# Ledger of designs, part 32: peptides against a protein of PDB entry 6B9H

Target 1, 151 residues: chain A of PDB entry 6B9H
Amino acid sequence: AELCESLLTWIQTFNVDAPCQTVEDLTNGVVMAQVLQKIDPAYFDENWLNRIKTEVGDNWRLKISNLKKILKGILDYNHEILGQQINDFTLPDVNLIGEHSDAAELGRMLQLILGCAVNCEQKQEYIQAIMMMEESVQHVVMTAIQELMSK

## One batch from the design tools (peptide; aimed at target 1 I127)

Design b2_p23_2_s1 (made by RFdiffusion4, then SolubleMPNN; from b2_p23_2, 16 letters changed)
Fold by OpenDDE base, seed 2:
Order: C-alpha cells, then structure tokens, then sequence
Structure b2_p23_2_s1 (fold): chain B 151 residues (1-151), chain A 23 residues (1-23)
C-alpha cells in the first residue's frame, strides 16, 4: 500500500535497532515499539518496551499480541499525553497485520505513530524531518497527517 | 517544481499551525 510504503520510509529515519527494511519486519511490532520509545521515552519507557516480546519469528499469535499492546499504548498516549489530538476513527486490524502482513492495516498503524510524532513534545523536529523527505514520500506523509487532523 | 515545493511547505506550515492550535 502507498501509505505503508511511505510510512515505512518514514519509520526508517528513526534508525532503530530492530530490522526495519520490509513490511514484514514491522509486523511483530518491535520496530514500532522502539520508534514510540524514541518519540516519548518517558511514556514509552523500558518497562513498557519490555512488554513487547522480541524474537517472535513468524509466530503470528505473538505478533498480534505485541501489536495489541502497541495499539493500546498509542491510544493511551493519545488520550493521556496528547489530549486526544489524534482522531482514531479507523483503528488498524492488528490481526491482519500479524497473521497476513496486511500492508494497508499496517499503514494505519504507522499513521497512528505518525500522529504521535507530529503531536508530541518534539513535533517541530519531526515536522522538519518530514519536510526534508523525498517529494513523493513527503506528499503521502503530509496527506496522512491531514487525515488525522481533519476529524 | 519550485511552485510545488512551495505549496508543500505551505501545507506543512498550516499543519503545524493547526497542531499548535490544538494545544
């Protein structure tokens, strides 16, 4: 999916420790968890991160478990820290992500993370980083932000 | 093009303003 591909590129700018070269790399949630920690390490602290199981391999059940935790974390962060500035009108289906590596649903998950970035304390830095992205990717990312903020 | 880039920058600026307004 166009959204997922562009947001994968965006996610790669975080330079997390976990592999993040493919859509499949993101399906276990480890990359997303590490990105969230970079966005707000005080909220997504080590205790939170340690709840995300690593080395799950192809175990889609473990992937889904991780993804559910991450989604909950994002939603809680939005409510508790961001003051619900992000409208979660369309939640990603983490089952499809974990079991089938569904790019569209993964894109929705990454969009929520994007929302966290552009609303967090360091939002200016993330917005500036987005402005420096390749034009085609930037367009998709900006559109994704607009969608989050238009509700 | 330069015009397209300018438009994108304006959009981003508008988004930033909108984000700040939500605070």
Amino acid sequence: as target 1 above (151 residues)
Amino acid sequence: SSALEQERQEIVQQLQQAIEAQK
Scores: peptide ipSAE 0.111, ipTM 0.704, DockQ to the pose 0.084
OpenDDE base, seeds 1, 3, 4, 5: peptide ipSAE 0.061, 0.099, 0.061, 0.057; ipTM 0.659, 0.699, 0.657, 0.657

Design b2_p23_2_s2 (made by RFdiffusion4, then SolubleMPNN; from b2_p23_2, 13 letters changed)
Fold by OpenDDE base, seed 5:
Structure b2_p23_2_s2 (fold): chain B 151 residues (1-151), chain A 23 residues (1-23)
Amino acid sequence: as target 1 above (151 residues)
Amino acid sequence: MEELEKERQEIIEKLEEAIKKQK
């Protein structure tokens, strides 16, 4: 849960339109999709974003559907744009996120998004933003990045 | 606390180096 909470704080720095105050707010994938669009709007364009259903409510099946699309987008982005610079061998279980709001798996999902940010064209901007975060949160975030870049 | 700060600084330095090596 520590990873999830720290990365939630990081996600909040993007100031997306969707509510992003709690773990539950992230389980439908809408916040994640909006964050990815900010990271690379050319790749995660409006057409891509429109594939994510916004009126999900508590329907865990719809949440999982969104999360699967987002995970696929992240993996494709890593392969096609980032040149597979992050370690994605440990993938999040989106079923546990959608159905049970599993914080550990959500943390892994957010970690992948973190990987996109620190490897994208605007990586320096995101790295500097992380460097300005509160120290305890920064520590967790930086550790998460190290894990992504390790073999 | 001091030891934690030192560990954090080492991670930051490694990340900065890794980012510089990227495109």
Scores: peptide ipSAE 0.083, ipTM 0.680, DockQ to the pose 0.087
OpenDDE base, seeds 1, 2, 3, 4: peptide ipSAE 0.042, 0.041, 0.062, 0.039; ipTM 0.629, 0.626, 0.655, 0.625

Design b2_p23_2_s3 (made by RFdiffusion4, then SolubleMPNN; from b2_p23_2, 15 letters changed)
Fold by OpenDDE base, seed 5:
Structure b2_p23_2_s3 (fold): chain B 151 residues (1-151), chain A 23 residues (1-23)
Amino acid sequence: as target 1 above (151 residues)
Amino acid sequence: MEELEQERQQIVQQLQEAIEKQK
């Protein structure tokens, strides 16, 4: 999906330790967790990150378990730190991500992480970084942000 | 290409306005 591919490019700018070259690389949630820690290390601290299993392989149940924890973390972060309400009807289906590597649902998950970045304490740094991205990718990312802010 | 660029600029502007409102 176009959203997923563009947001994958955005995710790659974080230079996390975990492999993040393909959609499949993101399905276990490890990259997402490391990105969230970079966004707000005080909230997504080492204790939180350690709850995400790294040795997942192709086990889709373990992937889903990680993804559920990450989604919960994002929702809690938005509620507790960002003071924002997220429309539950637009939440990603983590089962489809973990079991089928669904790019559309993965895109929605990455979109939520994008929302965290552009609303966190260091939002200006992330916004400026996005504005410096290649135009075609930037267009998709900006559209995704606008969609989040319209909710 | 020109239309796309204009649309992108509008989105960026709207984004900036939205971000400022959240500050």
Scores: peptide ipSAE 0.067, ipTM 0.656, DockQ to the pose 0.086
OpenDDE base, seeds 1, 2, 3, 4: peptide ipSAE 0.101, 0.031, 0.042, 0.041; ipTM 0.687, 0.621, 0.638, 0.638; seed 1 fails the geometry check

Design b2_p23_2_s4 (made by RFdiffusion4, then SolubleMPNN; from b2_p23_2, 17 letters changed)
Fold by OpenDDE base, seed 1:
Structure b2_p23_2_s4 (fold): chain B 151 residues (1-151), chain A 23 residues (1-23)
Amino acid sequence: as target 1 above (151 residues)
Amino acid sequence: MEQLEQERQQIIQQLQEAIRQQQ
């Protein structure tokens, strides 16, 4: 999916420790958790990160468990820190991500993380970085932000 | 709350303008 592929490119700019080259690399949630920690390490601290299981392999049940924790973390962060600025009328189906590597649903998950980045304390730095991305990727990312923040 | 809403709108407007400039 175009959304997922563009947001994967965006995620790669964080240079996290976990592999993040393919859609499958993101399905266990480890990359997403590490990205969230970079976005706000005070909120997504080491104790939070340690709740995300590593060495998941192909166990889709463990993937889903991780993804549910991450989704909850994003929603709690939006409520507690960001003041509910992200429109969450449509949440990603983490079951489809974990069990089937669904790129469309993964794109929606990454879109929520994008929302955290452009609303966090360092929002201006992330916005500036997005504006320096390749045009085709930038367009998709910026459109995703507009969709997420629309009322 | 009002400040957060203003910041959100500023982000949206900034992004919209950038997209328009590319077209």
Scores: peptide ipSAE 0.113, ipTM 0.712, DockQ to the pose 0.437
OpenDDE base, seeds 2, 3, 4, 5: peptide ipSAE 0.082, 0.070, 0.076, 0.082; ipTM 0.679, 0.654, 0.674, 0.678

Design b2_p23_3 (made by RFdiffusion4)
Pose (drawn by RFdiffusion4):
Structure b2_p23_3 (pose): chain A 151 residues (1-151), chain P 23 residues (1-23)
Amino acid sequence: as target 1 above (151 residues)
Amino acid sequence: STAEENKELLDEFITTIEERKNE
């Protein structure tokens, strides 16, 4: 905890098209997919994004379907591009995110996305950007990075 | 080599934040 909201502030720095003001705004997977495209458009390309349904509303089943596709993408990226540098021993429970808007599991998903950003080809720029954020957010990001980079 | 460079970069990033936090 203290992970989800700090990482929400970090997500907000991407200024993606979908709304990203609340925890609920993240539960359908669209913001997360758009952020991943910004992190690595050569991998999370348009063909990949097209698989993420928009206009999900309160349909938790579709939220879960979207989140499973997002997590599948993150894990594939970790394996195929990042050489397994992101710790994936504990997977976020996307069913709890969809069924209960579980912020803790959402925080874990956002931690994996942070992991993508700090290990991608543009990691220098993403780290420099974090260094400009509020200290409280930087501290939480620091803890999240230590966890996700450890073996 | 890339993994080592990544680790170094992140260690420098974390150290910088820890120094400011301890002040």

Design b2_p23_3_s1 (made by RFdiffusion4, then SolubleMPNN; from b2_p23_3, 15 letters changed)
Fold by OpenDDE base, seed 5:
Structure b2_p23_3_s1 (fold): chain B 151 residues (1-151), chain A 23 residues (1-23)
Amino acid sequence: as target 1 above (151 residues)
Amino acid sequence: SEKEETEKMLKEFIEKVKKKAAE
């Protein structure tokens, strides 16, 4: 999906330790967790990150478990830290991500992480970074941000 | 507010992207 592909490109700008070259690389949630830690290391601290299983392989049950923890973390972060600056949004189906690598649902998951970045304490830096990306990616990311803030 | 600031930055971002796309 276009949303997923563009947001994958955006995720790659974080230069996390975990492999993040393909959609499949994101399905276990490890990259997402590391990105969230970069966005707000005080909230998504080492204790939180240690709850995400890194040795997952192709085990879709473990992937789903990780993704559920990450989704909960995002929702809690939005409530506790961001003060619900992101409007209610359709939640991604983490089962489809973990079991089937569903790109559309993965795109929604990454969109929520995008919401964290553009509403966090360092929101200005992340917005500026997006402005430096390739134009076609900027367009998709911009639209994704608008959707999060307008619904 | 944080929401207003985010919206302001988003608006500026959109405007810059539009200008870039028009070139």
Scores: peptide ipSAE 0.139, ipTM 0.732, DockQ to the pose 0.667
OpenDDE base, seeds 1, 2, 3, 4: peptide ipSAE 0.104, 0.035, 0.042, 0.033; ipTM 0.701, 0.584, 0.591, 0.576

Design b2_p23_3_s2 (made by RFdiffusion4, then SolubleMPNN; from b2_p23_3, 11 letters changed)
Fold by OpenDDE base, seed 2:
Structure b2_p23_3_s2 (fold): chain B 151 residues (1-151), chain A 23 residues (1-23)
Amino acid sequence: as target 1 above (151 residues)
Amino acid sequence: SEAEETKKLLDEFIAEVQKKLAE
């Protein structure tokens, strides 16, 4: 999916420790968790991060478990910290992500993380970073932001 | 407010991206 591909590129700018070269790399949630920690390490602290299982391999059940925790974290962050700036979003189907590496649903998950970045304390820096990305990626990311913020 | 500031930043971002896309 175009959304997922562009947001994967965006995710790669975080330079997290976990592999993040492919859609499959993101399906266990480890990259996403590490990205969220970079976005707000006070909220997504080590205790939170340690709840995300690493080295899950191809165990889709463990992937889904991680993804559910991450999704909950994002939603809680939106409510508790961001003041519900992300409005009327469609929840990603983490089962499809974990079991089938569904790019469309993964894109929706990454879009929520994007929402966290552009609404967090460091929002200006993240927005500026996005402005430095390739034009085609910028367009997709912009559209994704608009979708989150204009509801 | 913080919300207004965020909106301003996002609007500026959107404007800049649209400008680039128009070039």
Scores: peptide ipSAE 0.085, ipTM 0.686, DockQ to the pose 0.836
OpenDDE base, seeds 1, 3, 4, 5: peptide ipSAE 0.076, 0.078, 0.080, 0.022; ipTM 0.676, 0.679, 0.680, 0.572; seed 4 fails the geometry check

Design b2_p23_3_s3 (made by RFdiffusion4, then SolubleMPNN; from b2_p23_3, 10 letters changed)
Fold by OpenDDE base, seed 4:
Structure b2_p23_3_s3 (fold): chain B 151 residues (1-151), chain A 23 residues (1-23)
Amino acid sequence: as target 1 above (151 residues)
Amino acid sequence: SEAEETKKLLEEFIQKVEERLAK
């Protein structure tokens, strides 16, 4: 999926510790959790991060468990910190992500993380980074932002 | 160019976000 591919590229700019080269690398949620911690380390603190199990291998049940926690974290963050700036979004199906590595649903998940980044305290930094991305990727990312914020 | 258009769109987006956060 084009959305997932572009957002994967965006995710890679965070330079997290976990491998993040492929869609499969993201399915256990570890990369996403680390990215969220970078976005807002006060909210997504060590206590929160420690709830995400690392080294889950290909256990899709554990992946789904992590993804559910991450999704909840994002939703709570949007409500508690961002003032619900992300509106009228379609929730990703974390079951499809964890069990089938569904790129479309993963794209939706990453889109929510994107929403966090462009609304967080350091939003200017992240927006500037997006403005420096390759044109085709930038276009997809911007479209994704519009989808989150224009409703 | 597409890049210029995207930049403009992002700048507009930034303004909108800032306006909302300023409330």
Scores: peptide ipSAE 0.124, ipTM 0.721, DockQ to the pose 0.054
OpenDDE base, seeds 1, 2, 3, 5: peptide ipSAE 0.058, 0.034, 0.122, 0.111; ipTM 0.658, 0.575, 0.722, 0.702

Design b2_p23_3_s4 (made by RFdiffusion4, then SolubleMPNN; from b2_p23_3, 12 letters changed)
Fold by OpenDDE base, seed 4:
Structure b2_p23_3_s4 (fold): chain B 151 residues (1-151), chain A 23 residues (1-23)
Amino acid sequence: as target 1 above (151 residues)
Amino acid sequence: SEKKETEELLKKFIEEIEKRLAE
């Protein structure tokens, strides 16, 4: 999906330690967790990050477990820190991400992380990073932000 | 320029977000 591919490119700008070159690389949640820690290390601290299993391999059950924790973290962050309520009906299906590497659902997950970035304390820095992206990717990212704001 | 237009859009997005948070 175009959304997933563009947001994957955006995720790559964070330069996290975990491999993040493919959609499959994101399905275990490790990259996403590391990105969230960069966005707000006070909230997504080491204790939170340590709850995410890093050696998952192809175990889709462990992937789903990680993804559920990450999704919960995002929702809690939006509620507790960002003061936003996310509509549950538009939440990503982490089962499809973990078991089938569903790009559409992964795109929705990454979009939630994008929401965290553009609403966090350092939102201006992340906006600047988006400004440096290739035009076609930038367009998709901006559309994704617009969609978030329209909810 | 295209970059300036994008920047303005993003600024408007942030402004709208902040407005909603203030309500």
Scores: peptide ipSAE 0.077, ipTM 0.679, DockQ to the pose 0.055
OpenDDE base, seeds 1, 2, 3, 5: peptide ipSAE 0.029, 0.025, 0.056, 0.026; ipTM 0.611, 0.601, 0.644, 0.614

Design b2_p23_4 (made by RFdiffusion4)
Pose (drawn by RFdiffusion4):
Order: sequence, then C-alpha cells, then structure tokens
Structure b2_p23_4 (pose): chain A 151 residues (1-151), chain P 23 residues (1-23)
Amino acid sequence: as target 1 above (151 residues)
Amino acid sequence: SHEEETEELLDEFFEHVEEMTEE
C-alpha cells in the first residue's frame, strides 16, 4: 500500500488518451495498455492494442479479459525483451481488480508497468522524469523498484 | 552491459532520494 496512488501519479505523467484520474479509471486496462504502447511502441504496437476493448463501462468480465491480456503482454515482454529482470513471483490478481476494484492488486500491476519503463530502451529518460516528481512519490517509486528488481 | 547500465541509473536515483530524505 501507498503504491497504487503514487504510481497513479506516475501514470498520469504519460498523458494517454483514456481518462486516468481515479483508481476506477484504471480498472478496465485501457490506460495501462496505452501506457505500455508509450513505453515500447515496437513491442506494444497497434496490433496488440487493438485486442484491448474500449468502452467497457461497468462490465467487470470485460475488465478482467482486458487485464489478462495486459498482464500476458507484460509477462511476455519481461521474458522476451527484458531477460526476466522484473520479479514476477507474485502476479497481480486481475480478477480482484475487475470484481472489487482492488487498489492493492492494481498497485501491483502498476509496479509491473513501472518495471517495464525502468528497464526498457528509454529507461534513462523514464528515470530522469521520475527524478522530477514530488519527493513523496519518488520514495514510493524507489521502494517499488527495489522490490521489482530484486531476485 | 544493459543490466549494468540499469543498475548504475538506479543507484544514482536511490542516492538522490536518500540525499533528499536526509535534508
């Protein structure tokens, strides 16, 4: 905890098309998919993004379907591009995210996305950008990175 | 290597956050 909201502020720095003001705005997976495309458009390309349904509303089943695709993409990226540098022992429970808007599980998903950003080809720029954020957010990001980089 | 570069970048970031905490 104290992970979800700090990472929400970080997500907001991407200025993606979908709304990203609240925890609920993240529960359908669209913001996360758009952020991943910004992190690595050569991997999270348009063909991949097309698989994420927009206009989900309150349909928690579709939220879960989207989130499973996003998590599948992150895990594949970790394996195929990042050499397993992101710790994936504990997977976020995407069913809880969809069924209960569980912010803690959402925080874990956002940590995996942060892991992608700080290990991608543009990691220097993403790290430099974090260093401009509020200290309170930087400290939480620091803790999140320590966890996700450890073995 | 790519891993060593990532570690150096993160070390600099952690030191930056520790210095801010001490101030």

Design b2_p23_4_s1 (made by RFdiffusion4, then SolubleMPNN; from b2_p23_4, 11 letters changed)
Fold by OpenDDE base, seed 2:
Structure b2_p23_4_s1 (fold): chain B 151 residues (1-151), chain A 23 residues (1-23)
Amino acid sequence: as target 1 above (151 residues)
Amino acid sequence: SKEEETKKLIQEFEEYVKKKEEE
């Protein structure tokens, strides 16, 4: 839960249009998709974003569908753009996220997005932003980055 | 100690940042 809460704070710095105040707000994947578009709008373009259903409500099956698309997008981005710099040997369970709002698995998903940010074209800006975060949150984020780069 | 672990983590992160700046 610590990972999820810290990364939720990190996600909030993107100031996306979708609500992103709670764990539940992230379970439909809309916030995550909008964040990814900010990270790399050329790759996560409007066509990609349009594949994510925005009118999901509490339908956990639709949430899971969105999350699967997002996870695939992240993995494809790692392979096609980032050159496999992020290890994906431990994938988040999107079923637990969508159906049960599992914070631990959501944290793992957000960690993958963090990996995209610190390896993208604007990685220096995102890293600098992390360096400005509150110390306790920064520690968790930094630890998450270290885990990713250690493979 | 946790303080030492934190300092080590910060140092490793700074090295990571340096590497990324060189790319």
Scores: peptide ipSAE 0.069, ipTM 0.617, DockQ to the pose 0.057
OpenDDE base, seeds 1, 3, 4, 5: peptide ipSAE 0.031, 0.056, 0.058, 0.062; ipTM 0.599, 0.610, 0.603, 0.610

Design b2_p23_4_s2 (made by RFdiffusion4, then SolubleMPNN; from b2_p23_4, 14 letters changed)
Fold by OpenDDE base, seed 4:
Structure b2_p23_4_s2 (fold): chain B 151 residues (1-151), chain A 23 residues (1-23)
Amino acid sequence: as target 1 above (151 residues)
Amino acid sequence: SRLEETQKLIQQFEEQVQKKKEQ
């Protein structure tokens, strides 16, 4: 999906330690967790990050477990820190991400992370970074932000 | 509020992007 492709490009700008070149690289949640830690290291601290299993390999059950933890973290962050409720927002199906590498659902997951970035303490810096992206990618990312903020 | 500030930033972002397209 176009959303997933563009948000993958966006995720790559974080330069996390975990491999993040392909959709498959994101399915275990490790990259996502590291990105969230960069977004807000006080909330997504080392203790939180350590709950995400590394060395997952192709174990889709472990992938789903990680993704569920990450999704919960995002939702909790929105509620506890950002003061935003996204209960009516369509949540990604982490089962499809973990088991089938579903790009559409992965895109929705990355969109939630995008929401964290554009609402966090360093929101200005992340928005500025998005403004420096390639135009076609920037358009998709901006549209994704607009969708989030309209809820 | 935090949400209002974020929305303001997004609005500014959109305006700036639009200006770039028009130049």
Scores: peptide ipSAE 0.228, ipTM 0.750, DockQ to the pose 0.596
OpenDDE base, seeds 1, 2, 3, 5: peptide ipSAE 0.209, 0.207, 0.100, 0.224; ipTM 0.745, 0.744, 0.649, 0.753

Design b2_p23_4_s3 (made by RFdiffusion4, then SolubleMPNN; from b2_p23_4, 11 letters changed)
Fold by OpenDDE base, seed 1:
Structure b2_p23_4_s3 (fold): chain B 151 residues (1-151), chain A 23 residues (1-23)
Amino acid sequence: as target 1 above (151 residues)
Amino acid sequence: SKKEETEKLIKEFEEYVEKKKKE
């Protein structure tokens, strides 16, 4: 999916410790959790991060467990910190991500993380970073932001 | 508000992209 491909490129700009080269690399949630910690380390602190299992392998049940925790974290962050700025009328199906590496649903999950970045304390810095990306990626990322922030 | 600040950033980004498309 174009959304997932562009947002994977965006995720790679965070330079997290976990591998993040492929769609499959993101399906266990470890990269996403590390990205969220970079976005807001006070909220997504070490205690929160430690709830995400890192040695999951190909166990799709554990992947789904991690992804559910991450999704909950994103939603809680939106409610508690961001003031419910993100439109969450359509949530990603984490089961499809964990079990089938569904790129479309993964794109939706990454889109929610993008929403956290553009609404966090460092929002201006993240927007500026997006401005430095390749044009085609910028277009997809901006469209994704517009969709999240639309009423 | 946070929403207004985000909207401002989005508009600035959109203007930047539009400028680049005209080059």
Scores: peptide ipSAE 0.062, ipTM 0.624, DockQ to the pose 0.776
OpenDDE base, seeds 2, 3, 4, 5: peptide ipSAE 0.052, 0.059, 0.033, 0.036; ipTM 0.611, 0.622, 0.588, 0.584

Design b2_p23_4_s4 (made by RFdiffusion4, then SolubleMPNN; from b2_p23_4, 12 letters changed)
Fold by OpenDDE base, seed 4:
Structure b2_p23_4_s4 (fold): chain B 151 residues (1-151), chain A 23 residues (1-23)
Amino acid sequence: as target 1 above (151 residues)
Amino acid sequence: SKQEETQKLIAEFQKHVEEKKAK
């Protein structure tokens, strides 16, 4: 999915420790968790991050478990910190992400993370960074933001 | 509000994109 591809490129700009070159790299949730910690380390603190199992390999059950925790974290962050700005947005199917590496659903998950970035305390910096992205990728990311903010 | 701030930044972002396309 184009959304997933562009958001993967965006995710790569965070330079997290976990490998993040492919869709498969994101399916265990470790990269996403590390990105969220960078977005708001006070909320997604080390204690929160430690709940995410690392080195899950191809165990899709563990992937799904991680993804559920991450999705919950995103939703809680939206409610508790962001003021429910993306509350009515379509939720990703984490089962399809974990078991089948579904790019479309992964794209939706990454879009929620994008929502966190463009609404967090450092939103201006993240938005400015997006403004510097390659045009085709920027267009997709911008469209994704517009979709989030249209609610 | 946070929402208003975000919307303003998005508007600025959109303006920037449009300006770049116009060049």
Scores: peptide ipSAE 0.160, ipTM 0.714, DockQ to the pose 0.744
OpenDDE base, seeds 1, 2, 3, 5: peptide ipSAE 0.141, 0.155, 0.075, 0.074; ipTM 0.712, 0.715, 0.634, 0.636

Design b2_p23_5 (made by RFdiffusion4)
Pose (drawn by RFdiffusion4):
Structure b2_p23_5 (pose): chain A 151 residues (1-151), chain P 23 residues (1-23)
Amino acid sequence: as target 1 above (151 residues)
Amino acid sequence: TAEEEKEAETKTFFEELLAEPLP
């Protein structure tokens, strides 16, 4: 905890098309998919993004379907591009995200996305951008990175 | 102060992380 909201501020720095003002705005997976495309458009390309349904509304089943695709993409990226540098022992429970808008599980998903950003080809720029954020957010991001980079 | 020590630690962490190579 104190992970989800700090990482929401970080997500907001991407300025993706979908709304990203609230925890609920993240529960359908569209903002997360758009952020991943911004992190690595060569991997999270348009063909990949097309698989993420937009206009989900309150349909938690579709939220879960989207979130499973996002998590599958992150895990594949970790294996195929990042050499397993992101710790994936504990997977976020995407069913709880969809069924209960569980912010803690959402924080874990956002932590995996942060892991993608700080290990991608543009990691230097992403780290430099974090260094410009509010100190409180930087501290939480520091803790999140320590966890996700440890073995 | 404890606040200045916390900020210095966080800043050093990100400087070190920035210096790391790609996987």

Design b2_p23_5_s1 (made by RFdiffusion4, then SolubleMPNN; from b2_p23_5, 10 letters changed)
Fold by OpenDDE base, seed 5:
Structure b2_p23_5_s1 (fold): chain B 151 residues (1-151), chain A 23 residues (1-23)
Amino acid sequence: as target 1 above (151 residues)
Amino acid sequence: SAMEKRRKEVREFFEELLAQPLP
């Protein structure tokens, strides 16, 4: 999916420890959790990150469990820290991500993380980094942000 | 050109986003 591919490229700029080259690499939630910790390490602290199971392999049940925790973390972060700037009317289906590696739903998940990045304390740094990416990616990211911030 | 207009739109979008206060 276009959204997923562009946001995967964006996610790769974080240089997290976990593999993040393919859609499949992101389905266990480990990359996403590490990215969130970079976005706001005070909120997504070590204790939070330790709740995400590593080495899940292809166990879709464990993937879904991780993804649910991450989604909850994002929603809580949006409510508690971001002042509800992210529109969560349509949430990603984490079951489809974990069980089927659904790129469209994964894109929606990454979109929420994008919303965190562009509204967090370090938003200036993340927005400036986006502005240095390929124009095609920037355009997709812009559209994704517009969708999130629209009420 | 359409490409130039698109690039301008994208740039202005992120510049405006940068200018918004933190929540």
Scores: peptide ipSAE 0.683, ipTM 0.938, DockQ to the pose 0.903
OpenDDE base, seeds 1, 2, 3, 4: peptide ipSAE 0.682, 0.681, 0.680, 0.682; ipTM 0.938, 0.937, 0.937, 0.938

Design b2_p23_5_s2 (made by RFdiffusion4, then SolubleMPNN; from b2_p23_5, 10 letters changed)
Fold by OpenDDE base, seed 5:
Structure b2_p23_5_s2 (fold): chain B 151 residues (1-151), chain A 23 residues (1-23)
Amino acid sequence: as target 1 above (151 residues)
Amino acid sequence: SPEEQRRKEVREFFEELLAQPLP
């Protein structure tokens, strides 16, 4: 999926501790949780991060559990901190991500994280970082943001 | 060119996004 591949490239710019080279690397939610902590460490604090299980392996049930927590965190963040700037009319199916590594649904999850980054207090830094990326990635990111804001 | 137009559109989009107020 074009959205997923471009946003995976974007996620890699965060230089998190967890492996983040492939779609499969992201399906357990650990990378996404670490990225969210970087975006807003006051909200996604250590206590929040500790709720995300590491050492998941190939256990899709544990992956889904993590992904549900992350999705809830994003939605709560949007409501409580971002002033509902992200439109979540279409939510990612975390079951498909955890059980089947569905790239399209993973792309939707990463899109929500993108929404957090470009609307948070540090949005200037994240937007400027995006503007330094490859043009093809910037275009996909632009389209993804437009989709979140136009609904 | 179409490529130049596309790059301009992308740049202007993010510049506008930067100009929006923080929540």
Scores: peptide ipSAE 0.677, ipTM 0.936, DockQ to the pose 0.869
OpenDDE base, seeds 1, 2, 3, 4: peptide ipSAE 0.677, 0.675, 0.676, 0.676; ipTM 0.936, 0.935, 0.935, 0.935

